# Ledger of designs, part 36: peptides against a protein of PDB entry 8YR4

Target 1, 309 residues: chain A of PDB entry 8YR4
Amino acid sequence: PRGSPALQLVVLICLGLMGLERALNVLVPIFYRNIVNLLTEKAPWNSLAWTVTSYVFLKFLQGGGTGSTGFVSNLRTFLWIRVQQFTSRRVELLIFSHLHELSLRWHLGRRTGEVLRIADRGTSSVTGLLSYLVFNVIPTLADIIIGIIYFSMFFNAWFGLIVFLCMSLYLTLTIVVTEWRTKFRRAMNTQENATRARAVDSLLNFETVKYYNAESYEVERYREAIIKYQGLEWKSSASLVLLNQTQNLVIGLGLLAGSLLCAYFVTEQKLQVGDYVLFGTYIIQLYMPLNWFGTYYRMIQTNFIDMEN

## One batch from the design tools (peptide; made by RFdiffusion4, then SolubleMPNN)

Design b1_p11_3_s3 (from b1_p11_3, 5 letters changed)
Fold by OpenDDE base, seed 3:
Structure b1_p11_3_s3 (fold): chain B 309 residues (1-309), chain A 11 residues (1-11)
Amino acid sequence: as target 1 above (309 residues)
Amino acid sequence: EEPDPVFPLVF
């Protein structure tokens, strides 16, 4: 945001909070490991109580991932409202200024409601794209990289390799299946719009339909359009289930391989019982935002297409 | 756009 030093400071604070979220994603599993180790060693209550209290405080700051917003994420979202409003208003004013620079011939050829709809879509697409990239995609990729580095340095290179292969396969399959699924979603949305347009046209022409006693014919045509829509909706929904199941299998295989390896290293006394719990907890934390990655990828792709139009 | 309900894989 050029022009307000206050909003630049808010952006820097939001970036700092994003860095803090990345640190919390590493620290929360570490503190949970430490609790399990202290419980295993039968450590004194004072040390255990302090570590548990610290863990709960860190977990309150982190939150429970995508389903429960932590304090840091809520504070970031709250501070970002002003930046989003400034960005939206700036894009709206740029689009509005550009629309006023367009020729009278361009305005006479388009309905004012269509022009407004294009402006609103353009503003929403730009603001949405930036928000998804900065707050969801980039942080998720950063957490994966941090996770790979952490496991490679503090466990063994084999754990870092398992996480790398699992995440790379997960992301690749998510993209490929999402691109394949986008075809069914586009077909569904096109048929939904056609079905809605037919219903609106029939209802606007209700006097003509009454005059010809064609009510049963219009209802049957609408039914056929709904059945065609539902056939496309089923393909879209079934493709989503296939995506989720594919993601689940990749995650399950990664968790199995890493958990078996961790259990083996614990039996060899190279790792502690808490390290097994850390691995499972950390992997689950990495996977929670990744479930939405296909949605973010699609939204980004849609928003790019909407900006080109 | 409804976010695809990616069922959070409740591990």
Scores: peptide ipSAE 0.025, ipTM 0.652, DockQ to the pose 0.737
Fold by OpenDDE base, seed 5:
Structure b1_p11_3_s3 (fold): chain B 309 residues (1-309), chain A 11 residues (1-11)
Amino acid sequence: as target 1 above (309 residues)
Amino acid sequence: EEPDPVFPLVF
């Protein structure tokens, strides 16, 4: 944010908190591993109690993963409110200034309510795009990279390879299936708008409908439009279930391969029981943000299309 | 637009 050193400091603090979230995403599974190992070794209560207390404190800071209401995430969100407001106001003023620079002929050809709707869409699209990129997409990609590095260094190169292949396949399939399902969503939204327009037109012509006693006919036409909409909605919803199941299958296969390999190395005394628990916990933790990746991708595409219009 | 995925609670 140009012109406010206070808001610049808040942005730096928010970036620092995002870095802390990434560190917590590594530390929480490590402390959980250590608890499992201490329990297995029948360690003294004082060491166990300290490690458990430390884990619970770190878990309070982290929360339930990406999109969870963890203390660090909540603090970041709270501090970001002022930055978001500054950014939104700046975009709104830029759009408003640009609208005043447009020709009188452009304004006479459009309804004021349409112009305002374009301005509001433009503002929401820019601010939404920035928020999704900075707070959702980039952190998720960073957590994947950190995970690959961590498993490659502290376990074995095979674990890093499994995570890399699993996440690469997951992301690729998520993009491809999301692009495919976007066609069904667009068709659904077009039919929804057409159905709403017909209902509005029928209600605006209420006197004419009453004059001809055509209420039953208009209701039947509306029913047919709803049935047509629901047929498209079913395709959209079914395509989402297919996406989620495909994602679940990829993660399940990665979890299976990595868990079997981890169990094997535990039997060979190369890894501890806690390392098996760490791997499973870490993979599940990486899976949580990735479920939303298709939504983020779609929102980004929509926001780009809304900015080009 | 509804967020597509159910947010899995990681315990």
Scores: peptide ipSAE 0.024, ipTM 0.632, DockQ to the pose 0.450; fails the geometry check
Fold by OpenDDE base, seed 2:
Structure b1_p11_3_s3 (fold): chain B 309 residues (1-309), chain A 11 residues (1-11)
Amino acid sequence: as target 1 above (309 residues)
Amino acid sequence: EEPDPVFPLVF
């Protein structure tokens, strides 16, 4: 943010907190591994209790698992409120200034409520796009890269390859299936708007409908519009289930391949039992943010389309 | 537009 050194410092702190989240995403599985190894070795209670306490503290900072946001994420979100407000206000003022620079002919051709709606959509699209990119998409991609590097360096290169192939296939299929389902969603939204418009037009013409005793006819037309909508809604919802199931199958195959390979190496005494648990927990941890990736991709695409209009 | 809840598979 130009002109506020305090907000610039807050941005730097938020970037530092994002880096800390990436470190926690590696450390939490490592500490969990260490607990499993210490339990297997029947280690002294003092060492075990210290490692468990440290793990729980790191897990509190990280969050996840229970749908709770971690302390670090909450602190970042809290600090970012002022930066978001500054960015929103700046975009709103730029749009408002630009609207005042437009010709009188442009203003006379539009209703004030339409102009305000364009301004609000433009502001929401820019601020939403930035937030999804910075706080969801980029961190998720960074966590995947860090995961591949970690498994390639500290495990066998085959584990890094399995994670790479699994995550690459997951992301690719998520994009392709999300683009494929977008047509069903657009068709659903168009039919929803048409169904709402018919209901509004029928209610605005209430006196005419009463004069002709046409209530049963209007109800039947509305029922037909609802049935058409529900047919499109079913396609949209079924396509979402198909996306989620495809994602689940890809992760399941990656988890199967990696878990079997890990179990084999544990049997050969090349890895410890804790390393098997680490692999499973780390893959599940990478999977949790990825469930939203299709939603983020769609929202980014919508926000770009809304900025071009 | 409400984000379609990608149902988190709550494991």
Scores: peptide ipSAE 0.021, ipTM 0.614, DockQ to the pose 0.601; fails the geometry check
Fold by OpenDDE base, seed 4:
Structure b1_p11_3_s3 (fold): chain B 309 residues (1-309), chain A 11 residues (1-11)
Amino acid sequence: as target 1 above (309 residues)
Amino acid sequence: EEPDPVFPLVF
């Protein structure tokens, strides 16, 4: 943001908090590993209690589970509200100024409500794009890379390879299925708008419909439009289930392969019991944001298209 | 557009 050093500082703090979240994503599994190892070794209570307390504190900072925002994530989100509002206002003013520069012919051909809807879509598109890229996509990719590096350095290279193959396959399938699904979603949204427009037009012309006793005809046309919408909605929803199931299978196979390999190395005394738990915990942590990756990819793709139009 | 309800697989 040019012009406010305070908002630039807030952006830097948010980036620092994002770096801290990445560090927490590595540290939380490590501390959980250490607890399991200390419990297995029957370590003294003082060492165990300190490690557990440290783990719980780190877990409070990180958060845990889909939708549980940790303290760091909440603080980041809170600080970002002002940056988002500044960015939104700037985009709205740029769109509004651009709309005033457009020819009178363009304005005469469009309803004022349509122009406002285009402005709102443009603003939400730009602000959404930046937020999803910076706060969801880039961090998730960073966590995957950090995970591959961590497992390759501190475990055997085979674990890093399993994570790499699993995540690469997951991302590839997510993109391919999301692109395929986007066609059904666009068709659904187009039919929804057409169905709504027909309903509004029929209701605005209520006096004419009543005068001609055409109520049954308008209801039947509306029913046909709903059935057509529901057919597209079903394809959209079924394609989402297929995406989620495909994602689940890939993660399940990666978790299976890595967990079996961990268990094998634990039986050979090359790894500790805590290392098995670390691997499972870390894969689950990578999986949580990846569930939304298809949604983020679609939103990015729609936002780019909405900026070009 | 609302984010698609991804069923979080709660492991």
Scores: peptide ipSAE 0.023, ipTM 0.624, DockQ to the pose 0.731

Design b1_p11_3_s4 (from b1_p11_3, 4 letters changed)
Fold by OpenDDE base, seed 4:
Structure b1_p11_3_s4 (fold): chain B 309 residues (1-309), chain A 11 residues (1-11)
Amino acid sequence: as target 1 above (309 residues)
Amino acid sequence: EEPDPVFPLSF
């Protein structure tokens, strides 16, 4: 943001917090590994208690769920509110100024409510795009790269290869299925708008519909529009289930292959029991944000299209 | 547009 050094500092702090989240994503599995190893070795209580306390503290900072519940993530989200508001206001003012530069002919051909809806969509698209790219997409890709490097350096190169292949397949399938699904979603949204417009037009013409006793005809036309909408909604929802199931299968196969390999290396005394737990924990941490990746990709794609219109 | 509820794989 140009013009406010305070907001620039907040952006830098948010980027620093994002770097800390990446470090926590590596450290939390490592500390959990160490706990399992210390328990297996029957280590002294003092060493175990310190490692457990450190793990719980790191886990509090990271969060346990969808990545949004950690102290660092919450602090980042809180600090970002002011940056988002500044960006939103700046985009809204740019759109509003641009609308005033448009020809009188353009304004006379548009309803004021449609113009406002275009402005709101434009503002939300730009702000959403930047937020999803910076806070969801880039960090997820960074965590994958960090994971591949970590497993390649501290485990056998085979683990890094499994993670690479699994994540590459997951991302590729997510993109391909999301692009395919986007066609159904666009068709659904278009039909939703058309169905809503028919309902509004029928209700605005209520007196005319009453005068001609055309209520049954308008209800039947509305029913046909709903049935057509529901047919498109079903395709959209079914395509989402297919995406989720495909993602789940790729995850399951990656987890199976890596877990079997970990178990084998533990039996060969090349890895410890904690390394098995680390692999599973780390893979699960990589997959949690990836579940939303299709949504983020779609939102990015929609936001780019909404900026071109 | 609300994010489609991707069922988070609750592991």
Scores: peptide ipSAE 0.024, ipTM 0.650, DockQ to the pose 0.705
Fold by OpenDDE base, seed 2:
Structure b1_p11_3_s4 (fold): chain B 309 residues (1-309), chain A 11 residues (1-11)
Amino acid sequence: as target 1 above (309 residues)
Amino acid sequence: EEPDPVFPLSF
């Protein structure tokens, strides 16, 4: 933020906290591995208790795998409130100043409520896009890259390849199926708006409907519009289930291939039992934020379209 | 907007 050294420091602290989240995403599975190995070796209680306490503390900092519920993420979100408010206010003032530079003919052709709605959508689209990119998309991609590097360096190169292929296929299918699904969602939203408009028009013309005793006719037309909407809603919801099942299948296949390979290397005494648990834990940890990737992708597309208008 | 996961977690 230009003009506020305090807000610049807050941005740097937030970036540092984002780096700490990435480190926690590697450390938590490692400490969990170490607990499993210490339990398998029947290690002394003092060593086990220290490792468990350290793991629980790191897990409190990280949160429940959603990222958003961890102490570090909550602290970042809290500190970011002032930066978001500064950015929002700056965008609002830029839009407002630009609206005052527009011709009198442009203002006379529009209602004040439409102008305010354009300003609010413009502010929301810019701030929303920036938030989703910086706090959701970029960190998720970074965690995948860090995961591939970790498995390639500390495991066999085949594990890095499995994670790479699994995550690349997951992301690609998520994008392709989300784009395919967008047509059903747009059709549903268009029919919802048409159904609402018909209900509003019927209620605004209530006296005319009463005069012609046309209530049964208007109810039947509304029923037909609802049935048409529900047919499109079913296609939207069924396409969502198909997306989620496709995502689950890709992760399941990656988890199967990697878990079988890990189990084989444990039988060959090349890996420990804790390394098997680490692999499963790490893949599940990468999967949890990826469930929302299709939502982020759609929201980014919507925010770009709303910014161009 | 509906979230893409079947089980929406509060963000």
Scores: peptide ipSAE 0.025, ipTM 0.638, DockQ to the pose 0.359
Fold by OpenDDE base, seed 3:
Structure b1_p11_3_s4 (fold): chain B 309 residues (1-309), chain A 11 residues (1-11)
Amino acid sequence: as target 1 above (309 residues)
Amino acid sequence: EEPDPVFPLSF
């Protein structure tokens, strides 16, 4: 934001908080490893209690699973509200100014409600796109890279390779299946809009339908439109299940390969029992945001298409 | 757009 040094500072703080989230994503599994090692070694209660308390504090900052936002993420989201509002307002004013610069002929050819809807879609698409890229996609990719580096340096190059291959395969399949699925979703949305339009037109022409006693005919036409919609909805939903199952299989294979390798190195006394727990915990943690990657990718594509229109 | 309920694979 080039107009307010306060908002620039808030952006820098938000970027710092994003960096802290990345650090927490590494530290939380490490502290959990340390707890398991201390329990295995039968360490004194004072050392164990301090490590557990530190872990719980770090976990509070990070947040738990897919539904629980951590303190750092909540603070980032809270601070970002003002930046988002400033960005939205700036985009809205730019669009509104541009609309006033357009020819009278352009305005006469379009309904005012359609112009406002285009402006609102454009603003929402730009602000949504930026938010998903900066806060979801880029951080997830950064966490993967950090994970690969961490496992390559502190475990063995084989662990880094397994994570790299698993994540690369996961991302590639997620993109390919999401692109394939987008066809079914677009067809569903088009048929939904057509079904809704038919229902609205029938209800607006209620007097005409009543005059011709055509109520049964309009109901049957609406039923046919619903059946056609449900056939497309089923394809969309079934394709989502297939995506999720494909993702699950890739994760399962990566977790299996890495867990077996880790267990082997623990039996060879090259790694500790806590390192096995760290690997599993860290992998699961990397996968939690990746489940949404297909959704983010689709929303990014939709928002780009909506900006070009 | 409803986010696809990517069921978080609750491992």
Scores: peptide ipSAE 0.027, ipTM 0.669, DockQ to the pose 0.729
Fold by OpenDDE base, seed 5:
Formats: C-alpha cells, structure tokens, sequence
Structure b1_p11_3_s4 (fold): chain B 309 residues (1-309), chain A 11 residues (1-11)
C-alpha cells in the first residue's frame, strides 16, 4: 500500500507469518516422527515429554493445515484486516472516479442500481482475486514445492518423484474437471436467474393473475422451472462429487505407492517407523488445502470474467 | 458458491 509505512510494515509482517506457516508445515511432521521414534526406542520420559510438548505447541501455531484456525494464520488474518480495508477503499474510489469520467449517455442508458452493482462486483472481484492468489494459491504451490524438495533430500529421490507426479496429476485433473463442470454451473445459474425473474414477474402482476384465477397455472409454471433448475443443479453437484472422487483417487494412489515404498525401506532398515508416519502425515497435510484448489480456480476465473465486463 | 471441498473448514 503506497502512502502508509505502517500498512507496509503490516504487509511485511504478514509475509513473514506466511513464511513461518511454511516452516511449521515441515516441522510439525518432523516432530511427530520424532515422537514415534522415541516411543519405539522406549526413550526416557523426560525426552518424550519435551518432544510431545514441543509438538503440541508447534501444532497450536500451525493449526490443522490450510483453512484451519492456527495461531499464526489467525494472527495473519487479524493483521490483514486493515490492509484489506485500505485496498478495498482504494479500489472503490478508483471505480467511483472512473464512473464519474464516463459519458452522460452511458449513465442515461443504465439504471443507477445496476451501476452500483457493477462497482460492487468490480471491487469484490479485485480484492477477492488478490486474496485467493496471495493467501491460498501461492502458499499451496509453495508447500508442494517444499514437500518435493524435502522428500527428495531427506528420503530418496523416488519419494520426491511420487509426490511430484501425484501433485502434478492432481492439479491437472482438478483444472480440467473444474473447467468441464463450469459449464454445468453456468447453465444452473442462468436457469436460477430465469426462475427468479419469472417468480418476480408473476408476483408483480398478482392482480392480473387473480383476475384470471390463474394462480394454479403460475404455480405449475414455477414448479416446471424449479424441476428444470434441479436437473441442472444435480448435474453441477454430481460433477463436484466426480471431482472430489477423482482427487481422492489420485491422492489415494500416491499415498499407496509412497506408503508401500516407505514400508519397504523400513523393512530394509533404511528408514525408521517414524519416517513412515511422517510420509503419511505430510501427504495428508498437502491434500487438505488442495481440496480447495478447484474452488480457488473457479473463483479466479469468475473474478477475471467479472473484471472484463 | 458452495466450496468444492467435502470439508469446508469454514473457519
């Protein structure tokens, strides 16, 4: 934010907290591994208690992954409120000034309520897009890269390859299936708007409907429109289930391949039991934010389309 | 728009 050094400092602190979240995403599985190893070795209670306490503290800072209410994420969200408000206000003022620069002919051709709705959509699209990119998409991609590097360096290159292939396939299928399902969602939204418009028009003309005793006819037309909407809604919802199941299958296959390989290396005494637990925990942790990736991708697409209009 | 994840951790 230009013009406020205080808000610039807050942005830097928020970026630092995002870096800390990435570090916690690596450290939490490591400490969990260490607990499992200490339990396996029947280590002294003092060492175990210290490691457990440290793990719980790190887990409190992290939370349950992306979308969880960890202390660091909550602190980031709290600090970001002022930056968001500044950004929103700046975008609103830019849109408002631009609307005043438009010709009288443009304003006379549009209803004031439509102009305000365009301005509000424009503001929400820009601020939403920035928030999703910076706080959800980029961190998720960073966690994947960090995961690939970590497994490649501290395990075996095969683990890094499994994570790379699994996540690449997951992201690709998520994009492709999300683009495919967007057609069904658009059709659903168009039919929803048409159904709502028909209901509003019928209610605005209620005197005419009563004059002709056409209440039953209008209710039946509304029922037909609802049935048509629900047929499109079912396609949208079924396509979402298909996306989620496809995602689950890809992660399941990656987890299977990596877990079998890890178990094999534990039997060969190349890895410890804790390393098996680390791998499973880390993959599940990477999976949690990725469930939202289709939502983020769709919202980004919608926001771009809303900015072009 | 409904969030795509089965478990929207809407926190």
Amino acid sequence: as target 1 above (309 residues)
Amino acid sequence: EEPDPVFPLSF
Scores: peptide ipSAE 0.025, ipTM 0.644, DockQ to the pose 0.312

Design b1_p11_4_s1 (from b1_p11_4, 4 letters changed)
Fold by OpenDDE base, seed 2:
Structure b1_p11_4_s1 (fold): chain B 309 residues (1-309), chain A 11 residues (1-11)
Amino acid sequence: as target 1 above (309 residues)
Amino acid sequence: EEPDEVFPLSF
């Protein structure tokens, strides 16, 4: 943000916290591995207790439990509120200034409520797009790259290849299936709007409907519109289940291939039991943010279309 | 907008 050194410092701190989250995403599985190895070796209680306490502290900083954001992510989100407010206000003022520069003929041709709705959509689309890119998409891609590098350097190169192929196939299928399902969602939304419009028109013409005793006819037309909507809703929902199942199958195949390879190397004493647990934990950890990738891709695509209009 | 993807309970 130009003009506030305090907000520039907050942005730098937020970037530092994002780097710390990436480090935690590697360290947490490593410490969990170390616990499993220490338990297997029947290590002294003092060493085990220190490693467990350190793991729990790192896991508190990371988060990634059932819906729990980590302390570092929460601190980043808290600090970012002021940056977001500054950015939103700047975009709103730019749009508002630009609206005042437009010709009187443009203002006379539009309703004030439509102009404000365009301004609000423009502001939300720009700020939303930036937030999804910086805080969700880029970090997720970085975690995948870091994971591939980690498994390629500290495991056999075959593990890095399995993770690369699994994540590349996952991302590709997520994009392709999300683009394919977007047509069903658009058809559902258009039919929902048409069904709502029919209900509004029937209620606005209430006196005419009563005059002709046409209530049963309007109810039946509304039922037909609902049935048509539900047929499109089913296609949208079924396509989402298909996406989620496809994602689950890709991760399941990657987990199967890598877990069998880990188990084999453990039987050959080339890897420890903790390394098997690390692989499974790390793959599951990479999978959790990826579940939202289709949603982020769709939101990014929608926000771009809304900015062009 | 509700997130389309219900977070599958990863067991």
Scores: peptide ipSAE 0.026, ipTM 0.659, DockQ to the pose 0.564
Fold by OpenDDE base, seed 5:
Structure b1_p11_4_s1 (fold): chain B 309 residues (1-309), chain A 11 residues (1-11)
Amino acid sequence: as target 1 above (309 residues)
Amino acid sequence: EEPDEVFPLSF
């Protein structure tokens, strides 16, 4: 934010909190590993109690794995409200200024309500795109990279390779299947709008419909439009289930390969029992924000299209 | 747009 040093400081604090979230995503599984090892070794109660208390405190800071419900994430979201408001207002004023610079012919050719809706879509598109990129996409990619580095350094290089291949395949399939399903969503939305428009037109012509006793005919036409919509909705929803199942299969295969390899190295006394638990916990933590990646990709794509219009 | 995913409540 140009012109407010206070908001610039808030942005820096939010970036620092994002870095802390990444550190917590690594530390929480490590502390959980340590608890499992201490329990296995029948360690003294004082050491166990301290490690458990530290883990619970770190887990409170991180939140329940979504990265959205933790204390650090909530604090970041709270601090970001003022930055978002400043950014939104700046975009709204830029769009409004630009609208006043447009020709009288452009304004006479458009309804004021349409112009306002374009301005609101433009503002929401820019602010949404920025928020999804900065707070969802970039952190998720960073967590994957950190995960690959961590497993490559502290485990065998094979673990880093499994995570790399799993996440690369996951992201690629998520993009490809999301682009494919976007066609079904567009067709569904077009048919929804057409169905709504038909209902509005029938209701606006209510007197004519009553004059001809055509209520049953209009209801039947509306039913046909709903059935056509539901056929497209089913394709959209079924394509989502296919995406989710494909994602689940990729993660399941990665988890299987890595868990078998980890179990093997535990039997060979190269890793501890806690390292097996760490691997599973860490993969699940990487998986949770990745579920949303298809949604983020679609929203980014929609926001780009809405910004070009 | 509804989020395509159930908000992953991970513990």
Scores: peptide ipSAE 0.024, ipTM 0.669, DockQ to the pose 0.392; fails the geometry check
Fold by OpenDDE base, seed 3:
Structure b1_p11_4_s1 (fold): chain B 309 residues (1-309), chain A 11 residues (1-11)
Amino acid sequence: as target 1 above (309 residues)
Amino acid sequence: EEPDEVFPLSF
């Protein structure tokens, strides 16, 4: 934010907290590995208790696999409220000033309520887009890259390749299926609006409907509109189930391949039992944010289209 | 907006 050094500091702190979240995503599986190894080696209680306490503390900082419920994420979200409000207000004022620079002819041709709605949508779309890009998309991509590097350096290069292929296939299929699904959602939303508009029109004209004794006809037309809507809703919901199932299959195959390879290397005494647990835990941690990637991708596309209009 | 993806059942 230009003009407020305090808000610039808050942005830097938020970026630092985002870096800390990335570090926690690596450290939590490592500490969990260490617990499993210490349990396997029958290590002294003092070493085990310290490692468990440290793990629980790191897990409290990280939160759940989505990262959204951890102390660090909550602190980041709390600090970001002021930056978001400043950014929103700045965009609103820029839109409002631009609206005042527009010709009287432009204002006379549009309803004031429509202009305000366009301004609110534009502001919400810009602020939403930036928030999703910075806090969800970029961190998720960073976690994948960090994961590939970690497994390539500390495990065999085959693990890094499995993670790379799994995540690349997951992202590609998520994008392709989300773009395919977006057609059904747009058709559903258009039919929902048409069905709602018909219901509102029928109710506003209730005197005319009653005068012509046309209540049964309007109810039947409304039923047909609902059935048409539900047919599109079913396609939207079924396409979502297909997306989720496709993603689950890709992650399942990646987890299977990597878990089998890890188990093999543990039998060959090249890896420890804790390394098997680390791999599974880390893959699940990478998967949890990725499950929202289709949603973020769609929201980003919608927000871009809403900014161009 | 409902999140499209149901929380992955934690395996």
Scores: peptide ipSAE 0.027, ipTM 0.679, DockQ to the pose 0.617
Fold by OpenDDE base, seed 4:
Structure b1_p11_4_s1 (fold): chain B 309 residues (1-309), chain A 11 residues (1-11)
Amino acid sequence: as target 1 above (309 residues)
Amino acid sequence: EEPDEVFPLSF
């Protein structure tokens, strides 16, 4: 944000908080590992209690589970509201200024409600793109890279390879299936708008429909439009289930391979029981934001297209 | 827009 040093500082703080979230994403599994190891070794209560307390504090900062925002994430989101509002207002004013620079011929050819809808889409697209890239996509990719590095350095290189292959396959399949699905979603949305437009037009022309006793004909046309919509909706929903199932399968295979390898190295006394738990916890933690990656990819793709139009 | 996940794994 050019022109407000306060908002620039807030952006820097948000970036710092994002870095802290990445550190927490590594530390939380490590502390959980340490608890399991201390329990296995029957360590003194004082050491165990300190490690547990530290873990719970770190977990409070991180959060855990889908929809549970940790303290750091909540603080980041709270601080970002002002940056988002500033960015939104700036984009809205730029779009509005640009709309006033457009020819009278352009305005006469469009309904005012359509012009406003274009402005709202443009604002949403820019603000959405920035938010999804900075807060969802980049952090998720960073966590994957950090995970690969961590497992390669502190575990055997085989673990880093499993994570790399699993995440690369997951991301690739997510992109490919999401791009394929996007075609069905666009067709669905187009048909939804057409179905709604027919219903609105029929209702606005209610007197004419009554005059001609054409009610049965309008209902049948609306039924046909709904059936066509539902056929596209089914394809969209079925493609979503296929995406989710594919994602679950890839993560399941990665978790299986890595968990078996961990268990094997624990039996050979090369790793501790806590290392098995760390691997599983870390993979699950990487998986949580990846479930939304297809959504983020689609939204980014849509936002780019909406900025070009 | 609906998320591409119906049931996020709550861990």
Scores: peptide ipSAE 0.024, ipTM 0.671, DockQ to the pose 0.533

